# Designs tried in a protein design run: peptides against a protein of PDB entry 3EFO. Part 44

Target 1, 262 residues: chain A of PDB entry 3EFO
Amino acid sequence: SQLADLYKSCETDALINFFAKSAFKAVLHQPLKVIREILVNQTAHMLACYRKNCASPSAASQLILPDSMKVLPVYMNCLLKNCVLLSRPEISTDERAYQRQLVMTMGVADSQLFFYPQLLPIHTLDVKSTMLPAAVRCSESRLSEEGIFLLANGLHMFLWLGVSSPPELIQGIFNVPSFAHINTDMTLLPEVGNPYSQQLRMIMGIIQQKRPYSMKLTIVKQREQPEMVFRQFLVEDKGLYGGSSYVDFLCCVHKEICQLLN

## One batch from the design tools (peptide)

Design b1_p21_1_s4 (made by RFdiffusion4, then SolubleMPNN; from b1_p21_1, 7 letters changed)
Fold by OpenDDE base, seed 5:
Structure b1_p21_1_s4 (fold): chain B 262 residues (1-262), chain A 21 residues (1-21)
Amino acid sequence: as target 1 above (262 residues)
Amino acid sequence: PPVLLPSDPEEALARVLIEEP
């Protein structure tokens, strides 16, 4: 059917870009609560329509996503959790205005990375491989105290270090003997020159490549104060300012779909 | 096409079914 073909051809990244720009434009003329409700309703309606007209028969308790839209809910949740759409006094007007303007000018690829960061377990790097490490889900549950992770969203880059990060990797990256000796005030990695350092720098270069903005590097130690800022980019977790976890959002969407279909 | 998530839903997301339309 034409409807089935529509869902097969759906480009979720383009949809999210459109929804983001539409919502951020609407902020100037509509209450934030209304905008958030519209976004949730649109998500639920699209998925309800699929469930009703295209999906295979399944139990009502089952949430069904077409393959082309498998990442729509997670991106939508990230959009809903963006500071532009949150009505929190802790978020300054200037910050909202800044992020609003950034997104309003972003292309599809940039907005995708912005809403859902790339999180790379660099402690798993094989220095003999030319392949980038596989990204992990943006959640604290995917971090390891023994790990080192690189996070990038097109605007910011973080190097997160677990409290039990391997000393050999710390030495390789920072040329210091231990975790405690790492200076988190630095915005550039030292030129250590060993294969691991070179590979990390290469990865950072690849991530930075073709991005319109130069990403500032922030070094983050686990359990130190700056980690709180880093955790805000773990977008599948519960947000600091009342945003839902991805799991909670899926439950919310599922409930609304059921209401639409009953 | 959009970049896919690094992994499929885990047990906590077992209620999610992904299919071809």
Scores: peptide ipSAE 0.245, ipTM 0.760, DockQ to the pose 0.261
Fold by OpenDDE base, seed 4:
Structure b1_p21_1_s4 (fold): chain B 262 residues (1-262), chain A 21 residues (1-21)
Amino acid sequence: as target 1 above (262 residues)
Amino acid sequence: PPVLLPSDPEEALARVLIEEP
C-alpha cells in the first residue's frame, strides 16, 4: 500500500531533525509543556497509523515499530529531554538559547549526534586495530566502574573514567600512576606518545571530524561532582527534572497508541 | 544509532516488535 511504502522509506533522522526544529521554533510562542505533548502526540499518531494500516496482526500489548522507525522513540525521547524543551536549573537561559539556535541550523547528521551522543568504550580499544569501538547505549547501565568511556554529542566531549579504571590505561592516557592523580581540570589529553594514547587521540580526531564545532574535552571521574553533568548526556536514563527514561517513554507512547486505536 | 533488540534487558524493549511494513 501507499502507506506501507511511506513507512518503508521513512528517514527517522530527518524526521527528528524536522520535529526538533519545529519544536524549537514553537518555544518562542508556546509553553514547553504543550510542545512536549504535541511531540508525543505526533509520535503516537504516526505509530498508531502504522499499527492500524500496515502492521502485521499482533497482540494489543505488543508495541510494533516499522523498521525504518525503530529508533524513532529513542530519538524523540532525547528531543523531549533536551534542555530547550525541558528546562533544567543547571542550564542557563543563555545556554538554552544557544543550543536552540544551534539546532535550528543543524543538518540531519549533526542533529542526530546532538540528540543521541556517541558513547564509546575506549577501555576496549585494540591498539592493533584501526576500527572504532562499537558505541554503547547512552545509559548508566552500560557504564562500568572498570571502564573508560568517551562521550561526544558534537558540542561536548567527555572522557569518563570509572573509579576502578585500569591503572595501565590511566598511565597510558594521562601518564599518571592512578585514578587519584588524574587532573580533571585539563581540557586536553597529554601527548604521552604510546600506542594507546595515540589511538585514543585518533579516535577523538575521527569523532571531531566533519563536526562544525570544536568539542571541548571534559575529563570526568566517576563519583565526582562533574559526573552529574556527564550523566545528563546519558539520554536513555530517567532525567532528574522530568525527563523520562527510554523505557518509560516507550510505555507512554504505547499507551497513547492504544488510546488512539481504541 | 542504537539498535533495539528483543534481547535487550529492559522489559519494555523486549516488548517491542520491529517489522517490515
Scores: peptide ipSAE 0.222, ipTM 0.744, DockQ to the pose 0.312
Fold by OpenDDE base, seed 1:
Structure b1_p21_1_s4 (fold): chain B 262 residues (1-262), chain A 21 residues (1-21)
Amino acid sequence: as target 1 above (262 residues)
Amino acid sequence: PPVLLPSDPEEALARVLIEEP
C-alpha cells in the first residue's frame, strides 16, 4: 500500500532533525509545555496511524513500531529532554540560546549524535585491533565500577572512570599509579606513548573527525560531584528535572496511541 | 545512526514489536 511504502521509506534521523528544528523555532513563540505536547502528540499519531493501517494484528498491550522508526521514540525522548525544551536551573539562558542556535544549523548526522551520544567502553579495547569498541546504550545500567567509558555528543567529550578502574589502564592513560591520583582538571590526556594510550587517542581522533566543533574533554571520576554533569548525558535514564526515562516514555507513547485508537 | 533496540529491559522488550510494513 501507499502508506506502507511511506513507512518503509521513512528516514527517522531526518525526521528527528526536522522535529528538532521545528520545535526549536517554535520556542520563540510558544510555551515549552505546548511544544513538548505537540511532539509527543505527533509521535503518537504517526505510530497510531501505522498501528491502524499497516501493522500486523497483535495484542493491544503490544507497542508496534515499523522497522524504519524503531529508534524514533528514543530520539524523540532525547529531544524532549534537551535543555532548550526542558529548562534546567543549572543551564544558563545563554547556554540554552547557544544550543538552540547550534541545532538550528545542524545536519542530520550532527543532530543524531547531539541528541543521542556515543558511549564507548574504553576498558574493553584490544590494543591489537583497529576496530572501535561497540557503543553501549546511554544508561547508568551500562556503566561498571571497573570500567572506563568515553562519551561524545559532538560538542562535549567525557572520559568516565569507575572507582575500581584497572590501575594498569589508569597508568596507561594518565601515567599515574591509581584512581586517586587522576587530576580531573585536565582537559587533555597526557602523551604516555604506550599502545593503549595511542589507541585511545586514535579513537578520540576518529570521533572528532569531520565534526564541526572541537569537543572539549572532561575527565570524570565516579562518585565525585562532576559526575552529575556526566549523568545528564545518559539520555535513556530519568532526568533530574522532569525528564522521563526511555522506558517511561515508551509507556507514555503507548498509552496515547491506545487512546487515539479507542 | 546507532543500532538500538526499542527498549533495554526484558519486560519492556516484551511489549515492543518491530516489523516491516
Scores: peptide ipSAE 0.232, ipTM 0.734, DockQ to the pose 0.280
Fold by OpenDDE base, seed 2:
Structure b1_p21_1_s4 (fold): chain B 262 residues (1-262), chain A 21 residues (1-21)
Amino acid sequence: as target 1 above (262 residues)
Amino acid sequence: PPVLLPSDPEEALARVLIEEP
């Protein structure tokens, strides 16, 4: 059917870009609560339409997504949790205004990265490989106390270090003997000159490549106060300011779909 | 771009079916 073909050809990244810009435009003339409700409703209606008209027969309890939209819910949740759509006093008006303006000018690729960051386990790097490590899901559950992770969303770059990060890697990256000696006030990595350091710099360079904004590097040590800022970018987790986890959002969307179809 | 799959051992994610139309 024509409708099935439409869902098959759907570009979720473009759709999210559209929703983001539409919502951020609406902020000027509609309450944030209403905007969030509209986004959830639109998501539910779109998926309900698929379930009704295109999906293969399945139990009503089954959430069915077309392959082209398999990441729609997670991106939508990220959009809903963006500071522009949150009415929290902890978020400054200036920050909301800044991010709003940025997104309004973003292309599809930029907005995709902005809403769902790349999280790379750099502690697993093979210094003999020129390939980027496989990204992991943006959740605390994917971090490890023994790991070192690089997170980037096109605007910010974080190097997160577990409390039990290998001393040899710490030495390789920072030229210090231990986790305790890492200076988190640094915005640049030292030029240590070993293969691991060079590869990390290469990766950071690749991530920065073709991005319109220069990403400031923030060094984050696990269990220190600044880690709270980093955790805001773990977008699949529950938000610090009342946003839902990805799992909770999926459940919410599924319930709304069921309500629409019953 | 990162490939995200809703297939996770978490209960809610286990209930997601991805299909081609």
Scores: peptide ipSAE 0.241, ipTM 0.752, DockQ to the pose 0.296

Design b1_p21_2 (made by RFdiffusion4)
Fold by OpenDDE base, seed 1:
Structure b1_p21_2 (fold): chain B 262 residues (1-262), chain A 21 residues (1-21)
Amino acid sequence: as target 1 above (262 residues)
Amino acid sequence: SHHVVEFENGEPVPSTLPFPS
């Protein structure tokens, strides 16, 4: 059908860029509450239309997503949780203005990475392989006390270390004997020169490649105070300022779709 | 082509949750 072809032509990265810029323009003239409602309604209506006109009959317990937009909900939730669309006194006007201007100038690829960061389990690196590790979900549930993870959103880069991360990897990355000896004030990794260090630096270089901004590196130790900043980028989890988790948002969207179709 | 998110007891099944990769 014509409608089915339309959905196939839609790309989530382009859509989220459009929605983000549209919303961030609207904040100048419309209440935040209204903007958030519009975004949720648009998401629900698009998916409801697909369910009604393009999808085969299915159980009500299932949420049917077009393959081209299967990750639209998670991006939309991340957009809704952005400080520009939140009215909290803890968020300064300067921060809102800064984030707004950043997104307004972002291309499709930039906004995609900005709203949903890459989280890479670098403790699983095979030094004999040039392949990048598969990204994991941006959630605390995917972290491990024995793991080391690299997170990047195009503006910031974090190296997160579990309290029980392997000493041999710590030695390989930082050239120090243990977790306790890691200096979190450094913004650059030392050039240790071993295969693991070289592989990590290569990965960081690939992530930085073709990005408009040089990402600042922050080293984060589990259970230390700076970890709270890192956790804000685990976008699938519940936000610090009241934003929904990805799971909760999907439940909300699913409910809204059912209401629209019944 | 479509993706199905399964729900059990009102919550989505984690293994069926799509995410950017």
Scores: peptide ipSAE 0.645, ipTM 0.959, DockQ to the pose 0.814
Fold by OpenDDE base, seed 5:
Structure b1_p21_2 (fold): chain B 262 residues (1-262), chain A 21 residues (1-21)
Amino acid sequence: as target 1 above (262 residues)
Amino acid sequence: SHHVVEFENGEPVPSTLPFPS
């Protein structure tokens, strides 16, 4: 059917770009509450329509997503949690305006990475492999005190270090004897020259490729002040300013779909 | 052609949660 073909052709990256720009344009003349409601309703209606018209009958306990849109909910939640769509007094007008302008000018590839960052487990690197490590979910639950993680969203790059990061990796990356000796004011990694350092730099280079802006590097130690900023990019978790977790959002969407179809 | 998120006790099963990768 034409409808089935439509869903197959809908790419989530294009959809989130469209929804983001539409919402960020609407904030100029519509209340934030209305905009948020529209986004949730659109998500629910699109998925409800698919379930009704394009999917075989399934149990109400299941959420059926077309493959082309399987990650739409997580992106929509990230959009809803963006400061532009939050009416919190803690968020300055300048920050809201800045984020709005950034997204309004982003291409499809840019907005995809912006709303859902890449989080890479650097401590698992195989120096003999040329492949990038597999990204993990952007959640605190995926971090480890023994781990080292690289996060990038196209604008910012963070190197997060657990308090129990392996000393040999610390030495390999920073050329210092321990975690305590790492200088978090650094914006560039030292050129240590060992295979591990070279591999990490290569990964950073790959991530930086084809990005319109040079990403600023921030070194983050677990349990230090800068970690709070880092955690804001763990987009599957509950937001600092009242945004829902990915899990909570899916429950909300699922409930709304059921209400539409029952 | 479709992805199924399973729910148990009102919450989605973590292994069935899709994410960008």
Scores: peptide ipSAE 0.642, ipTM 0.959, DockQ to the pose 0.803
Fold by OpenDDE base, seed 4:
Structure b1_p21_2 (fold): chain B 262 residues (1-262), chain A 21 residues (1-21)
Amino acid sequence: as target 1 above (262 residues)
Amino acid sequence: SHHVVEFENGEPVPSTLPFPS
């Protein structure tokens, strides 16, 4: 059907860019609560329409998503959790203004990475492979105390190290004997020159490519204060300032879809 | 085609959760 074809042609990255800019424009004229409600409603209506008109009958317990929009909910939740759309006294007006202006100027490729960062398990790197490690879900549940992870959202880059991260990798990356010796004040990795270090640098370079801004590198040790900042980018988790987890949001959307179809 | 998120006990089954990759 024509409608089915329309959904096939939809691209979530373009949609989230549109929704983000629309919402961030609307904050100047409408209450945040209303904007958030509109975004949720739009998401639910789009998906409800698909289920009604484009999908085969399925159990009510299932959420049916077109492939082209399967990640729309997660992006939408990330948008809803952006500081621009949050009314919390802990968030300065300057920060909101800054984030708003950033997103308003972002292209489609920029906004998708901005709202859902890449989280890469660096401890799994194969120095003999030129392939990038597969990204994992942006959630604390995907971190491990034994792991090293690189997170990037197009503006910031974090290298997170578990308290039990392998000493050999620490030596390879930082040229120090142990986790305790890592200097978190550095913004650049040392030129160690071994294959692992070079591989990591290559990955970082690839991530930096085609990005309009030079990402600042922050070294983060697990259980140290800066980790709190890092965790804010684990967007699938509950937000620090009351935003829903991805799971909770999906439940909400699913419920609303069911209501629309009944 | 379509993607199916399964729900069990009111919660989505983790393995069926889509994410950007």
Scores: peptide ipSAE 0.643, ipTM 0.959, DockQ to the pose 0.808
Fold by OpenDDE base, seed 3:
Structure b1_p21_2 (fold): chain B 262 residues (1-262), chain A 21 residues (1-21)
Amino acid sequence: as target 1 above (262 residues)
Amino acid sequence: SHHVVEFENGEPVPSTLPFPS
């Protein structure tokens, strides 16, 4: 059908870019609450239309997503949780303005990575492999006290270290004997020269090369104050300022779809 | 085709949650 073809042509990365720019333009003329409601409604209506016209009948316990838009909900939630669309006094006007301008100039690939960062478990690196580690979900539930993770969103890069990170990896990356000795003020990793360090640097380089903006590295220790900043990039979790988790958002969308189809 | 998110007890089944990868 023509409608089915339309959904196949709708790429999530393009859609989220469009919705983001549209919303960020609208904030100049419309209340934030209205903008958020529109975004949620549009998401629900698009998916409801698909289920009604393009999908076979299914149980109410199922949310049917076209493959081309299967990750639209998570991106949409990330958009809704962006500081530009949040009405919180804790968020400075400068920060809102800054992020608004950034997104307004982003291409499709840039906005995609911006809204949903890459989170890489670098503690599992195989030094003999040239392949990048598989990204994990951007959630605290995917972190481990024994792990070391690299997060990048095209603008920022974080190296998160669990409190129980292996000393051998710490030594390999930082050339220090323990977690406590890591200097979090550094923005560059030392050139230790071992295979693990070299591979990590290579990964960081690859990530950087694909992005138009230079990302400064921030070293983050678990349970230290700067970790709070890092956690804000775990976009599937509940937001610091009342934003919905990915799970909660999906429940909301699913509910709205069901209501539309009743 | 399509992706199916399953729900149990009003919550999505984690294994069926799509995410960018």
Scores: peptide ipSAE 0.642, ipTM 0.959, DockQ to the pose 0.829

Design b1_p21_2_s1 (made by RFdiffusion4, then SolubleMPNN; from b1_p21_2, 10 letters changed)
Fold by OpenDDE base, seed 2:
Structure b1_p21_2_s1 (fold): chain B 262 residues (1-262), chain A 21 residues (1-21)
Amino acid sequence: as target 1 above (262 residues)
Amino acid sequence: SDVRVEFVDGKPLPETLPYPE
């Protein structure tokens, strides 16, 4: 059907870009609460329409996502959790204005990375490989105390180190004996020159090459106060300022779809 | 093909949730 073809041709990255810009334009004239409700409503209606008209019969307990839109919900949740759409006093007007303007000018690829960062397990690097490690889900559940992770969203880059990260990797990256010796005030990695350091720098370079802005590097130690900022980029988790987790958002969307169809 | 997310006790299984790859 024509409708089925429409869903098949849908590109979530383009759609989320559109929704983001639309919402960020609307904040100038509409209450944030209304904007958020519209976004959730639109998501539910699109998926409800698909379930009703395009999807094969399925149990009501299932959420049906067309393949082309399988990641729409996670992106939508990330959009809803963006500081521009949150009415919290902890968020400065300057920060809202800054991010709003950035997103309003972002291309499809940029907004995709912005809303859902890349989280790479650096501790699993194969120094003999030229391939990037597979990105993991942006959730604290995917971190490990023994791990080292690189997070990038096109604007910021974080190197997160677990409290039990391997000393040999710490030595390889920072040229210091242990976790305790790492200086988190540094914004550049030292040029240690070993294969591991070189590989990490290569990865960072690859990530930076495709981005319009130079990403500042922030080194984050697990359990230190600055880790709180880093955790805000773990977008599948519950937000600090009232945003829902990915799981909770899906529950919300699923509930609304059921209400629309019943 | 469609992606089906199963809900158990009102919650989806986190490990089965789609994410950007």
Scores: peptide ipSAE 0.647, ipTM 0.964, DockQ to the pose 0.787
Fold by OpenDDE base, seed 4:
Structure b1_p21_2_s1 (fold): chain B 262 residues (1-262), chain A 21 residues (1-21)
Amino acid sequence: as target 1 above (262 residues)
Amino acid sequence: SDVRVEFVDGKPLPETLPYPE
C-alpha cells in the first residue's frame, strides 16, 4: 500500500530533528507539559497507524515498529529528557536557552548524535585494527568497573574510567601507575606515544572530525562527583530530573497505542 | 521487516530494544 511505502521511506533521523525543532520552538508559546504530551501522542499515533494499516496481525502484548522507525522511540525519549523540555528548577534558564539554540541550528546528523551519544568501550580496543569499536547502549548497565569508555554527543566528550580499569591501560593512556593517580582536571590526554594511546587519539580524532564543534574532553572517574554529569548522558536510564528510562517510555507508548486502537 | 518488542509482565526486555548502531 501507499501508506506502507511511506513508512518504509521514513527517515527517523529527519523526524527527530523535525520534532526537536518543533518542540523547541513551541516552548516559547506553550506549556512544557503540553509539548511533552504532544510528542508522546505523535509517537503513539504514528505507530498506532502503522499497526492498524500496515503491520501484520500481532498480539496486543507486542509493540510493532517498522524497521525504518525502530529507533524513533529511543530518540523521542531522549528529546523528552532534554533540559529544554524539563521544568525542573534545578535547570537554569540559561542552560535551557543555550540547549535550545544549539538544537535549533543542528542538522539531521548533528541532532542524531546529540540526542543519543556514542558510547564506545575503549578497553576493548585492538591496536591492530583501524576500525572503531562498536558502540554500546547508553546505559549504566553497559558500563563495567573494569572498563574504560568514551562517550561523545557532538558537543562533549567524556572518558569514563572504572574503578578497576586495567592499570596497563591507565599507564598507556595517562602515563600514571594507577587509577588514583589520574588527574581529572586535565582536558587533554598526554602524549604518551604508545600504540594504544595513539589509537585512542585516532578514534577521538575520527569522532571529532565528523562534528562542527570542538568537543571538550572530560575525564571521569567512577564514583567521583563528576560522574553524575556523565551519567546524564546515559540516556536510556532514568533521568535525574524526571526523564523516563527507555523501558518506561516504551511502556508508556505501548499503552497509548493500545488505547488508540481499542 | 518489522521489529517486534515483546512485553512480559508489562515490561520489555531491555537488551532486545532497538538502539542506534
Scores: peptide ipSAE 0.645, ipTM 0.964, DockQ to the pose 0.797
Fold by OpenDDE base, seed 3:
Structure b1_p21_2_s1 (fold): chain B 262 residues (1-262), chain A 21 residues (1-21)
Amino acid sequence: as target 1 above (262 residues)
Amino acid sequence: SDVRVEFVDGKPLPETLPYPE
């Protein structure tokens, strides 16, 4: 059907870019609560329409997502959790204005990375491989105390270190003997010169490549104060300022879809 | 093809949820 073809042709990254810019424009004229409700409603209606008119019959207990829009919900949740759309006094007006302006100028490729960062397990690097490590889900559940992770969203870059990070990797990256010796005030990695260090630097370079902004590197130690900032980029988790987890958002969307179809 | 997310006791399995790869 024509409708089925429409859904197949949908590009989630383009949709998210559109929704983000539309919402951020609407912030100037509409209450945030209304904007958030509209976004959730639009998501539910789009998916309900698909289920009703395009999808094969399925149990009510299932959420049906067309392949082209399978990641729409997670991106939509990330959008809803952006500081621009959150009504919290802890978020400064300046920060809201800054983020709003940034997104309003972002292309499709930039916005998708912005809303859902890359989280790379650096501790698993193969120095002999030319391939980047596969990104893991942006959730605390994917972190480990023994791990080292690189997170990037096109604007910020974080190197997160578990409290039990391997000393050999710490030595390889920072040229210091232990986790405690790492200086988190540094915004640049030292040029240690070993294969692991070179590989990490190469990865960072690739991530930075073709990005419109230079990403400042922040070194984050697990259980230190700056980790809280880092955790806000783990977008699948529950937000610090009341934003839903990915799971909770899907429950909400699924419930609304069921209501629409009943 | 369609992606199907199963809900059990009102909750989906987190590890099965779609995410950008």
Scores: peptide ipSAE 0.645, ipTM 0.964, DockQ to the pose 0.797
Fold by OpenDDE base, seed 5:
Structure b1_p21_2_s1 (fold): chain B 262 residues (1-262), chain A 21 residues (1-21)
Amino acid sequence: as target 1 above (262 residues)
Amino acid sequence: SDVRVEFVDGKPLPETLPYPE
């Protein structure tokens, strides 16, 4: 059917870009609460329509996602958690305006990376491999105290170090003897020159490639104050300012779909 | 094909949730 074909042809990256810009435009003339409700409603209605008209019969306990839109919910949740759509006094008007303008000018590829960052476990790097490490889920549950992770969203780049990160890697990256000696005020990695350092720099270069903005590097030590900022980019987790986790959002969407179909 | 998310005790298993790769 035409409807089935439509869903198969949907591109989540284009959809989220559209929803983001539409929502951010609506902020100028609609209450934030209404905008958020519309986004959730649109998500639920699209998926409910698919379940009703396109999907094969399934148990009501299951959430059915077309393959082309399987990551739409996670991106939608990230959009809902953006400071532009949050009604919190802790968020300044300037920050809201800044984020709004950024997204309003983003292309499809840029918005995808912006809403769901890449989180790379660089502590597992094979210096003999030319491939980028596989990205992990943007959640604290995927971090390890023994690990070192690189996070990038097209605007910011973070190098997160666990409190028990290997001294050998610390030496390799920073040329210092221990975690305690790492200077988090630096925005550039030192030129150490060993294979691991070189590979990390190459990875960072690849990530920076074809991005419209130069990403500033922030070094983050686990359990230090700057980690709080870093954690806001772990978008699958619950937000600091009231945003839902990915799990909670899916529960909400699933509930609404069931209500629409009952 | 479709992606099916299972719920256990009213919650989906995080490990089974789709995410950008």
Scores: peptide ipSAE 0.650, ipTM 0.964, DockQ to the pose 0.777

